# Designs tried in a protein design run: peptides against a protein of PDB entry 6RGO. Part 84

Target 1, 392 residues: chain A of PDB entry 6RGO
Amino acid sequence: MALKLLGFNQDATCFSVISSNKGVTIYNCDPFGKCFELEKSTSNDEELDFLVEMLFSTSLIAVVDKTIGASKRKKLKIVNTKRKATICELTFPHEIMDVIMNRKIICVVLKSDQIFVYDISCMKLLRTIDVRGEKLKSTSKFRNSEAVGDIGVRVSLSTDNNSILCYSSYSKSDKENAPLNDIVVFDALKCIQINVLPAVHQSNIVCIACSPDGMLMATASEKGTIIRVFKTIDTENDEPILVNEFRRGSRPSRISEMKFNHDNTLLACVGESDTIHIFALPVTTTEADANEDDTLQQSSHSLSSSINGLQYISKGLANRFGKIIVSKIPTQSQQRHVAYIKIPENAKYRIGFPKDTTNTIHICGEDGNYLVYSIPRNEVGPCTLVKSNTFD

## One batch from the design tools (peptide; aimed at target 1 T58 N80 I120 M123)

Design b2_p25_4_s4 (made by RFdiffusion4, then SolubleMPNN; from b2_p25_4, 10 letters changed)
Fold by OpenDDE base, seed 5:
Structure b2_p25_4_s4 (fold): chain B 392 residues (1-392), chain A 25 residues (1-25)
Amino acid sequence: as target 1 above (392 residues)
Amino acid sequence: SSLSEEELEELKKLLEEAEKELEKL
């Protein structure tokens, strides 16, 4: 049976899948088991496509049926999983491309490159963000959405109540074909733009991850060779702060998902490669807790001393094609993964970090495997498989 | 589209149930 992965919820307590025979299925991670099923509305042998966004492990889900008819692809349903009932339905002018939520906010991404921001408590529209709007004033030609492949606006939302929204935007270049290589940081509650990170990659951004607290953001381009981590809110001399530059690999490979763990110490990435990569982030030790246990610091200081030199003050290299603010870290100084997981070739995987165990990662595959791995902290190496389950 | 009063009350109940679940986590 063809499985299609939808992903983990915010705390990796549940994951959702599309089964061609059943429709949408939600699994609980611990104890492992099926907790919800949404049956397909049609007996047709049509390829099932859904968006499902969960509110943690609660009975609230947002569902978009993308399988059949242009009208359904424009409808967001809020569903009570305990009652198997649609509570409300929102209709959009364009096809829904993505849905993301937290305890306060729902963001709906449309094929028109619009982001609709809602207060979840009343489904009131707080803001419509038009990511094309600044560009549409210059170029009346709708990009025929057929010829530009899977390049759309990417979004990520903090899982906390601060509701920091990071999204990809078109560069201000007068070029008809400006890339989606800017990032906007947006307070979704206050509806205020906090920051703009221009030209964070040379090509379109295809993956974004916001940290749970909204203080960090990771980005990857179509090349998927370099991952950049930025501060979202803080700026230095009105320039974006690059915290890390990670090398996933030397060969181009698409990154489909990235996630921070709950304490911002790890960043994982997955995609079309046979390898999930896990990177260590610098622990910002606030100077206050530096007092007592001096003995364990010696091993961590050797890694931290090399990281402090990587405050590449983004002296904006004004290249002829725009301020690329991000200085390229020399390829030799690019941090590699600290841990990895080998996955089957051609299997799509999703990743999630559980809240309570920051050294554990949950993964699930279209091969029907749900796997729990322990992440090594003191050595560079493979993750250890702790638990495995199968689903259908 | 604005929700009806009935849809708003059902949404409110669902969120009140969800909040009680999220306070236990």
Scores: peptide ipSAE 0.441, ipTM 0.899, DockQ to the pose 0.796
OpenDDE base, seeds 1, 2, 3, 4: peptide ipSAE 0.418, 0.394, 0.336, 0.361; ipTM 0.891, 0.882, 0.863, 0.874

Design b2_p25_5 (made by RFdiffusion4)
Pose (drawn by RFdiffusion4):
Structure b2_p25_5 (pose): chain A 327 residues (1-135, 151-284, 335-392), chain P 25 residues (1-25)
Amino acid sequence: MALKLLGFNQDATCFSVISSNKGVTIYNCDPFGKCFELEKSTSNDEELDFLVEMLFSTSLIAVVDKTIGASKRKKLKIVNTKRKATICELTFPHEIMDVIMNRKIICVVLKSDQIFVYDISCMKLLRTIDVRGEKIGVRVSLSTDNNSILCYSSYSKSDKENAPLNDIVVFDALKCIQINVLPAVHQSNIVCIACSPDGMLMATASEKGTIIRVFKTIDTENDEPILVNEFRRGSRPSRISEMKFNHDNTLLACVGESDTIHIFALPVTQRHVAYIKIPENAKYRIGFPKDTTNTIHICGEDGNYLVYSIPRNEVGPCTLVKSNTFD
Amino acid sequence: SEPEFEFFDEEEYKELYEEAMEELE
C-alpha cells in the first residue's frame, strides 16, 4: 500500500513517515537525509505504526504501537535515535489516539478522552483530565514554546438534550490551572484544533460549517472570549485534518480533504490569501520553520516533499522552490 | 486508573534529557 500516516515536527525541521514496507523513517529538511530508521518490528503486511511525535531536532522520540493489537493501546516508549535504546516504557489503561510534546510538558491522549499531563524532566504525572468523565473524538493541541498552554475540546451542558457537542477549554499545563472556557463555538463537532507556538492564538474546525474561527487564548477578557477573525471556506464544505500557525502569528495554513491548501493572514500586526494546488485523493501534512516567514514546508503521502514560497502582497498561488522525493 | 512504569531507567533518562536540552539551545 501507499506510504501513509505522515507526522510533522513542531519546528518544521523534519517529518515522521511510516513506510508501509518496514518500520518508520524520519527525514531531515536541511540538508535532506535519512535521520532515523526504525528496524523490523512486523509480522503482516498492512499492519501499521500509528503515532509518533518528536522533540524539535533532538534524539528524543515518542513511539506508540507496532502490532495491530499486541502492544498498542497500552504502550509508550521513549527512544534515543543515536543509540536505538528504550528508556522509559509507560503503560496506560486505554488506547492512545494522539501524543503532543514540547520542551517542558508531555501530553498523552487516550481514546476515552483522558489526557495525561507529565513534567518531562521526571515523568511525574501532573494531572489526569477526565473530559468524558465529566459530561468522532477529542482533538487536542498545544503550544510549542515554554509556558506551554493546552487546548482541548469539551462537551457542553446539553448532554441531556443530545449525546455529542463541542466547546473549547483553555488550560495552562505548566501550573495545571484552567484559564478560560469557551462556549459552543460551533453548531457541529470539532474536527481539528491548532494552537499558536507562543500560545496566544487558537484555531477551530467544524465538520458542517467548515469555517475556521480564531480566539484569543489567555490575555482575552475574563467576561467574554474575544473572537479575532473568520475565514471563507471556499466553494464547497470540506473536512479539515491539520492546521498550523506561523511563528510571528501572521499566517495560518489549512489542509484537508480538498483540492487546495489555503493560507490565511492575520491582522494581529481576509477571506483567502495564498492557495497551493494539491492532488485530489492524496493526503498531506503542513509545516513552516522559524528561519523565515516566506517558506512553507509540505509533506505528502505520494512520496514528494515540497517547499513553497508565499506572496506577501499578491493573492496568487504559491511558488515552488525546492523539492525532493521520499523512500 | 493511573498509568504505571513497566520499565524506567532514571540515570539514562536524565542524561538523555540534559543532552536534548543542550541541543535545543

Design b2_p25_5_s1 (made by RFdiffusion4, then SolubleMPNN; from b2_p25_5, 9 letters changed)
Fold by OpenDDE base, seed 5:
Structure b2_p25_5_s1 (fold): chain B 392 residues (1-392), chain A 25 residues (1-25)
Amino acid sequence: as target 1 above (392 residues)
Amino acid sequence: SLPTFKKFDEEKYKELLEEARKALE
């Protein structure tokens, strides 16, 4: 049977899949088992495509049927999983490309490069963000829809109540083919733009991850060789703060998903490669109480010596257009993964970090494997398989 | 054009949210 992975929920307690024969299935991770199934509404041998976004492990899900016809692809359904009932149905002007939510906000991304921000408590529209802006409305040359199919606005939302929304935006270059290489940081509750990170990559951004608290953001371009981590809110001299630059590999490979763990100490990435990479983030010791317990100093030194070479190159070279180009960290100071998982070359995988176990990662594959790995913290090496389950 | 509601049961939606709120506590 062909499986298509939809991904984990915000806290990796559930994951969703499309089965060609069954429709949408949601699995609980622990105890492992089916918790919801949405049956295929049509007997047609059409390739099933859905968006499913869960509100954590609750009975509230958002569903978009992308399988059949342009009319369904524009419909967001809010479903009560316990009642198997559609409670709300919204129709958008354009095809829905993504849906993300937390406890406060639902964001709906359209093929028109619009983001609709909703208050989840009442489904009131708070904001429509037009990522193209007013200037690009005049050049109504729809990019010929065929070749541009996979490059759209990417979004990530903090899982906390602060509801920090990070999205890719078009560079202000007057070129008709401006890349989606700027990032906007947006307070989704207040509907205020907090920050703009210009030209964070040379090519289009294809993957974004926001940290659970919204304080960090990871970005990857179409090349997928370098991952950059930025502060979302803080700036140095009105310049974006680059916290980390990670090297996934030397060969180009698309990154499909990135996730922070719940304490912002790890960043995982997955994509078209045979390897899930896990990177360690420097623990920002908040200057909380330096009480005298001298004993923890020894183990931190070995990881810190490799981090001290990250001169915060806060000096963005203003290009001829006054845009700060985020300086590339020298290839010698680019951090590699601290841990990895080997996956089958032909299987797409999704990743999630559970809330309560910061050294554990959940993964699921289109091969029908749900796997739990332990992440080594003190050594560079493979993750250890702790639990395995299969699904259909 | 703005998004349009085709179906919205406000009472059942409030019930769904209250159930979800309790499950997240």
Scores: peptide ipSAE 0.574, ipTM 0.946, DockQ to the pose 0.903
OpenDDE base, seeds 1, 2, 3, 4: peptide ipSAE 0.570, 0.564, 0.562, 0.563; ipTM 0.947, 0.944, 0.945, 0.945

Design b2_p25_5_s2 (made by RFdiffusion4, then SolubleMPNN; from b2_p25_5, 9 letters changed)
Fold by OpenDDE base, seed 1:
Structure b2_p25_5_s2 (fold): chain B 392 residues (1-392), chain A 25 residues (1-25)
Amino acid sequence: as target 1 above (392 residues)
Amino acid sequence: ELPKFEKFDEKEYEELLEEARKELE
């Protein structure tokens, strides 16, 4: 049967898939099994397409029927999975492109480059963000969005209660064809813009990941060769702080998903390549605990491999045209993957990090495999398969 | 243009959220 992956929930306790014959199925990861099924409402041989966003492992899901020809592409449904009942239906002015949520916020992304921010507790609209309208203060014509089928606003939301929303925005360049290569950091609860990271890539941003705590953000462009990690809130001299620059590969390949683990020590990426890459992040030792005077002399020669985290203060060369270009970390300091997983070519995979085990990764494929891997701590190499299950 | 509610049962939604809250504790 043709499977289409929707992804993992926020803590990788569940994942959702579309079966061409059954509709939407949600699987529990442990114990492994079907926990919910949404039957196909139509007998048509149309290729099913859905958005499903879960509130963790709860009975609350958001569903959008994106099936071609369906008038439902503008309709968000909130479903109680235990009752199999639609509790809320919201119709938007444009097609829904993405839905993300946490314990506090639902964000709905439209094809119009609008983001609707809702309070989950009452479905009250807190903010409408118009990513195009912010640009229209400059005289640039509406891009007829017809031609750019695959380039839209990308979003990521922190899984914590701080509800840090990162979204891609159009650069302030007077060019009609300004790339979607800026990032805005937004407090979704307070409805305040916290930060703007200009021109983080040379081309459009196609993937964003926010850390669970909202303190870090990873970005990838259409080229997918370089991943950049930034601080979201903190700035140095009003400039964005580039924490890491990772090389996924030398060949262009689209990145479809990135995820941080729950302690911000790992970043995983997946896409069109035969390889899931896992990168180690430097542990930001909060300087706070340095005051305990504990004199214990124990002479253990810990080979502190001084990973001189050269904080390359990337002085943004403000070129004469006000373009802040994020300076590239010198090619010598480009970190490679620490771990990897080989996946079948042409199989789409999704990734998730479980909360309780920071050194494991959950993956699922359109090949019907659900796999749990152990990530090596001290060695660069392949991940070890720990658990395997199949689904249909 | 604002999004339009086609269906919203506030009571059933509050019950769903309270069930979800208990599952997240």
Scores: peptide ipSAE 0.632, ipTM 0.964, DockQ to the pose 0.902
OpenDDE base, seeds 2, 3, 4, 5: peptide ipSAE 0.623, 0.625, 0.632, 0.625; ipTM 0.963, 0.963, 0.964, 0.964

Design b2_p25_5_s3 (made by RFdiffusion4, then SolubleMPNN; from b2_p25_5, 7 letters changed)
Fold by OpenDDE base, seed 4:
Structure b2_p25_5_s3 (fold): chain B 392 residues (1-392), chain A 25 residues (1-25)
Amino acid sequence: as target 1 above (392 residues)
Amino acid sequence: SLPTFEKFDEEEYKKLLEEARKELE
């Protein structure tokens, strides 16, 4: 059967899948099993496509039928899974590209590069963000790129109540083909722009991850060779703070998803490659005053990578067009993965970090595998498979 | 153009949110 993965929920307690024969199925991770099924409304042999965003493990889900030829690609449904009932239906002016939520906010991303921000408590519209702004007037050519993986606005939302929204924006260039290589950090509750990170990559940003607390953001471009981690709110001398630069690989490969773990100690990435990469983030040890006494040399070989250098993104040579190109951190300061998972070639996988266990990762594949891995702490190497289940 | 509500049951939505809130506490 052809499976299509929709992804994990915010705490990796559930994941959603499209089955060609059944429609949308939500699985619980522990105990493993089907918790919800949305039946296919049409007998047509059309390839099913859906967006499903869960409010954690609750009975509240957002659903968009994205099936080709369906008039429903503009319609958001809020569904009570326990009652199998549609409670709310919203029709948007354009096709829905993404839906993200937390306990406070729903964000709806359109093909028009608009983000609609809703208060989840009453479905009141708080803000419409127009990422194109005035450029919408001139480029009436909506890219009718039916190309799977079209370059559009990418978003990520913090899973906490602070509701930090990170989104890709067009660089300030007069060129019709300005790249989506800026990031805006937005307080979705207050509807205030907090920060702007200009030209964080040379090409369009295709993947963004916000940390659960909203304090960190990871970005990847179309090249997918370098992942950058920034502070979202904090700035140094009005410049963005680059916390980490990770090398996924030497060859270009698209990153489809990135996730932080619950305590911001790990960043995972997955995509078109045969490898899920897991990177260690520097633990900001608050120097708690280690008072004198207990000489227990627990040689915690903390991989104290001597991150002495808050490497200022040195003022990238402003090329003749005033674009702040983020200077490449010297290849020697690019950190590699600390852990990895090998996956089947050409298999699409999704990733999630459970809340309660910072050193475990949940993954699921279009091959019908749900897998739980343990992440090594003190060694660079493969993750260990702890649990496996199959789904159809 | 603003999005349009084709359907919204406010009472059932409030109940769904109250159930979800209790599951998240």
Scores: peptide ipSAE 0.619, ipTM 0.961, DockQ to the pose 0.880
OpenDDE base, seeds 1, 2, 3, 5: peptide ipSAE 0.610, 0.612, 0.616, 0.611; ipTM 0.959, 0.960, 0.961, 0.960

Design b2_p25_5_s4 (made by RFdiffusion4, then SolubleMPNN; from b2_p25_5, 8 letters changed)
Fold by OpenDDE base, seed 5:
Structure b2_p25_5_s4 (fold): chain B 392 residues (1-392), chain A 25 residues (1-25)
Amino acid sequence: as target 1 above (392 residues)
Amino acid sequence: SLPTFAKFDEEEYKKLLEEAEKELE
């Protein structure tokens, strides 16, 4: 049977899949089992496509049917899973490309490069963000270039109540083909832009992850060879703070998903490659707790000595257009993965980090495997399989 | 054009949120 993965929820307690025969199914991770099913409404042999966003493990889900016709692709449904009932149905002017939520807000991304921000408590529209802006509306004839269909606005939202929204934006180049290589950081509750990171990659950004607390973001381009991690809010001399630059690989490969763990110590990435990569982030020791525990200093020194070569080249070179070019960290100082998981070739996988176990990762595959791995702390190596389940 | 509600039961939605909030405690 063809499975299509929709992904994990915010805390990796559930994941959603499309089964060609059944429709949408939600699984609980622990105890492992089916918790919800949305049956296929049509007997047609049409390839099923859905968006499903869960409010954690609650009975509230957002669903978009992308299978059948332009009308359904514009409809967001809020469903009560316990009652199997549609409570709210919103119709948008354009096809829905993504839906993301936390305890405070729902963001709806359209094919028009618009982001609609809603207050979840009442489904009131707080903001419409036009990512193309007014200037690009005049020259962007809808290139019905079907071939550009895969490069759209990417979004990520903090899972906390701060509701930090990171999204890809078009560079302010007067070129008709401006890349989606800027990042905007937006406070979704206050509806204010708090930061702009210009030209974080040379090509279009295809993947973004926000940390759970919204203090960090990870970005990857269509090349998927380099992952950059930035601070979201803080700036040095009006320049973006590059915290890390990770090398996923030497060969181009698309990254489909990235996730931070709950304490911002790990970043995982998955995509078209046979390998999930896990990177260690430097623990920002807040100066306050440095006083008492003298004993743990010895093990941290070995990792810190490799980080001391990361001079914060905060000095972005302003390009000829006054844009900050994020300096590439030299390939020799680029950090590699600390851990990895081998996955079957041609199987799409999704990743999630559970809240309570910072050294555990959940993964699920279109091969019907749900797998739990332990991440090694003190050594570079493979993750250890702890639990496996199958789904259909 | 703005998004439009094709269906919205405010009472059922409020109840769904109150149930979800209790599950998130």
Scores: peptide ipSAE 0.606, ipTM 0.959, DockQ to the pose 0.915
OpenDDE base, seeds 1, 2, 3, 4: peptide ipSAE 0.603, 0.594, 0.593, 0.602; ipTM 0.957, 0.956, 0.956, 0.957

Design b2_p25_6 (made by RFdiffusion4)
Pose (drawn by RFdiffusion4):
Structure b2_p25_6 (pose): chain A 327 residues (1-135, 151-284, 335-392), chain P 25 residues (1-25)
Amino acid sequence: MALKLLGFNQDATCFSVISSNKGVTIYNCDPFGKCFELEKSTSNDEELDFLVEMLFSTSLIAVVDKTIGASKRKKLKIVNTKRKATICELTFPHEIMDVIMNRKIICVVLKSDQIFVYDISCMKLLRTIDVRGEKIGVRVSLSTDNNSILCYSSYSKSDKENAPLNDIVVFDALKCIQINVLPAVHQSNIVCIACSPDGMLMATASEKGTIIRVFKTIDTENDEPILVNEFRRGSRPSRISEMKFNHDNTLLACVGESDTIHIFALPVTQRHVAYIKIPENAKYRIGFPKDTTNTIHICGEDGNYLVYSIPRNEVGPCTLVKSNTFD
Amino acid sequence: DEPESNITEEQLEELQELLEEAEEE
């Protein structure tokens, strides 16, 4: 089958790719190279490694499952790339759905909507967050820098009226203090969530409305959350998969089950800005590095890696700059 | 029920060393 299940780094330095053949490879951007290659851990052809989230450019990797079910739901391994050794093997009572890391805090998301928060220096569990214990699936996002700030979708106070709903809660994972609770920002479920690297901004995706809403995160008034801007969906409602924020928080990237990738600018310092054509029934992942604000890195399941440029003052499409092919 | 860990002091020392190296970069 195709080389599916791409994962993208926080600093846009490299990307995680599960080659359907054997193991998982991690490439670099500049210079492009085979950075890390995981050996054979397979027994059938279409069984897939699912979840890999990494540090910035380091040797520290978070790896989850290999087998379809033998050791998948209840595993987390911490591996150094230079020596290929497992350090800490944590076990969890449910199936892992997502893992997000930063320099200070490691988050593990379970299928039962439990979020385990760890101080990475000693792997002490800071707090267990019973989201489904209070009231598709939960989408969680996190800031990259320090003062790492956690964002998760929570159910509303209409559990009696119906089973599924989605509001937003802002949480400071550094001090384990809940900062702001946002109301039902959508009339539908929440599909994907993105938080700014500095933790000041947040994006929301709806399945039905397909309109991205941006809210201030922490400095927002206590009385009411502050809405920043909204972005035109285009000609057709489409499911969104992954969104990213620029380092200066002037740009927002959006990708999904669509022909095009949309670029949204920010009035921090309207409907559409930059659009990147994309093959229809193939899936891609997004990133952009810290070095410049004009370059957007693209990861594709077709086997191509592309670097596009952004037009500052033109509403035109992006210009391709650099490309390379996968394995 | 609850998460379990079998972490030793030696494994923590190795993890700290890797984090120091990551800070240096």

Design b2_p25_6_s1 (made by RFdiffusion4, then SolubleMPNN; from b2_p25_6, 7 letters changed)
Fold by OpenDDE base, seed 4:
Structure b2_p25_6_s1 (fold): chain B 392 residues (1-392), chain A 25 residues (1-25)
Amino acid sequence: as target 1 above (392 residues)
Amino acid sequence: SAPISNITEEQLKELQKLLEEAEKL
C-alpha cells in the first residue's frame, strides 16, 4: 500500500501517516502501537492527502483534508481524537499548505503566501501575515502551481511557550521572481517582528527548523548542500549571527525536514538522499561560576568542534543590488556530519527527537519502518539501531 | 478574517481542558 508520512509530533512521542485504505493513522512510539485512526470519508480510490498536526501526546489534532475538492483543502478541523469529535472548523480563502502548533499558537500557511496566527485557547485570530505584501498580490500570477508546488512560504515554530515563528520571505528585489531567501523571526504571541535575516541563501529556502526554545534556526535552500544555523533573536551590530554552516554534501539534494534535539546540541536533516545527517552544535557553556579549584582533569574531550570564533558575517559581498548575502564560510571551515543513518533511496523518511533522550533519534519511512537510533557522541560514524517496528 | 465555525461554550471548555493537559507534558 502507498504510505505517505505526515511526521512526528513536537516531542516525537507520536507520528502520523496516511494509508490509502485506512486514511490517517497516528502511532504511539512507546509503547509502539496505533492510537488513533481517521477513516477516509469516501469509498473512491482517490489518492488521499492530509495535513495533520498533533499537540504533543494530547488528543488535540488539527486536520486538513486535501484529498478532494477545493472547499475541503481550505478547511481546518480541530479534533478531539478521544471523542472522535470536531471541536471547531476554520475556513480559509485559499488552500492550506501547512499547519503548525504549540501549546499557545496555531499557524496556518496558505497557498496565497499568507500566515494566519491564532491563539489556540480561544481560536482568536491574532495576526494575518501577508508575506508577499500588498503590492506583490497584484503581480503574482499564481505561479502555475502544478510544476512549482514545492516553492512556497516555509514556517517553523518553537515548541516552547515563547512561540517564536520563523518564516521565509521574498527578497526586496525588483524582480517579479524574487526568491524566498529572506527569513523573518516573529513573536507569534505579541505579534511583533523580532528580526529579519536577509538573503540567507542564494535560492529559495525550502526547509526551516526552529529550536525548541526558539533561540536557534536552521535553513536550507533548494540546493540542500549547505545548512546554515543562526541566532533568531540575538544580533551583533544589528547584523544576523551565523552560528554554524554545515555541509550536507557536494551534490544537490533536497532537504525535506530538519530538527533540533531538545537541548540544541544536535541538528538532523533528511530528504531525497539515502542519508540522514546529524550535525553537532556548539554547547554554549553557560559561564557557571568556575569557582572551585578541584583539579579533576576530566578530559571531557567534549566534541569541542572548535567553533573558530563567531565569524562576524563580514559585510558579505554586497551584490550589485546592495543586498547583503550571508557570506559563505570558507569551505575549510564548513563542518560535516558527526553521525549518519542510511535509508532506502526510494523511501521518504521523517525525523523526530524525543525529549528524554537527547542522543536518540526517531525515524519513520514510507517503507513502513519505525526505527529508533542511538547517536554516537565520541566519534564520527553511523548511528546504532536500538529499536525497530513496522506499520501498514 | 477566516470565518470560525460557531464554537459553543462547551466546545471551548473542551479545547481549554485539552490545552491544560498539554501544559502538564
Scores: peptide ipSAE 0.581, ipTM 0.924, DockQ to the pose 0.586
OpenDDE base, seeds 1, 2, 3, 5: peptide ipSAE 0.571, 0.572, 0.573, 0.575; ipTM 0.922, 0.923, 0.930, 0.926

Design b2_p25_6_s2 (made by RFdiffusion4, then SolubleMPNN; from b2_p25_6, 10 letters changed; failed a check: too like the target's own chain)
Amino acid sequence: EKPTSNITEEDLKELKKLLEEAKKL

Design b2_p25_6_s3 (made by RFdiffusion4, then SolubleMPNN; from b2_p25_6, 8 letters changed)
Fold by OpenDDE base, seed 4:
Structure b2_p25_6_s3 (fold): chain B 392 residues (1-392), chain A 25 residues (1-25)
Amino acid sequence: as target 1 above (392 residues)
Amino acid sequence: SKPVQNITEEQLKELKELLEEAEKL
């Protein structure tokens, strides 16, 4: 059967899949099993396409049927899975490209490069963000959605109640083909822009991850060779703070998903490559633990890689438009993965970090595998498979 | 055009009950 992965929920307790025969299925991770099914409404052999976003392990899901016709692709349904009932339906002016939520906010991304921000508690529209702005509305080249490579607006939302929204935005270049290489950090609750990170990559951003607490973001371009991690809110001299620059590989490969673990110590990435990469982030030692005895610190080879201090984003070539292009960190200072998982070639995988086990990663594949891996802490190497299950 | 939203008061109550479950997780 052709499976299509929709991904994990916020805490990796559940994942969603599309089965050609069954429709949408939600699996519980532990104990492993099917917890919900959305039956196919039509007996037609049409290729199923859905968006499903689940609110943690609750019975609340957001669903978009992308399978049939332009009308359904514009409808968001909020569903109670216990009752199998639609709580509300929203109809948008354009096709829905993405849906993301937490306990406070639901964000709907449209093909028009608009983000609709809702208060989930009352489904009130708080803000419409127009990423193109008024000037770019006239370029009626609706990117053909059929191109699997369409570089739309990317979004990520913090899983906490602070509701930090990171989204890709067009560079202020007056070029009709301005890249989506700026990041905007937005307080989704207060509806204020907090920060703007200009030109974080040379090409379009295709993947963004926000940390659970909203304090960090990871970005990858269409090249997928370099991952950059920034602070979201904090700035130094009105300049963005680059925390890390990771090298996934030397060859271009698309990154489809990135996630932080719940304590911001790990960043995982997955995509078109045969390898899930896991990177270590610096543990910010809070100043409080600096007072305990110097003697025992020798034996904890914590992979405190001496991340030599806050590498000031060396003023990259201020391109003629006064935008800070994040200079490439010298290739010698680019960190590699600390752990990896080999996955089958051509199998699409999704990743999730469970809340209770910061050194565990959940993965699921279009090959019908749900896998739990342990991440090594003290060595660079492969992750260890702890649990495996299959689904259809 | 603004999105068209269809929600009843009863459905809004049900939504709040599910969100109260989510705050306990």
Scores: peptide ipSAE 0.569, ipTM 0.929, DockQ to the pose 0.775
OpenDDE base, seeds 1, 2, 3, 5: peptide ipSAE 0.561, 0.559, 0.562, 0.563; ipTM 0.926, 0.925, 0.929, 0.925

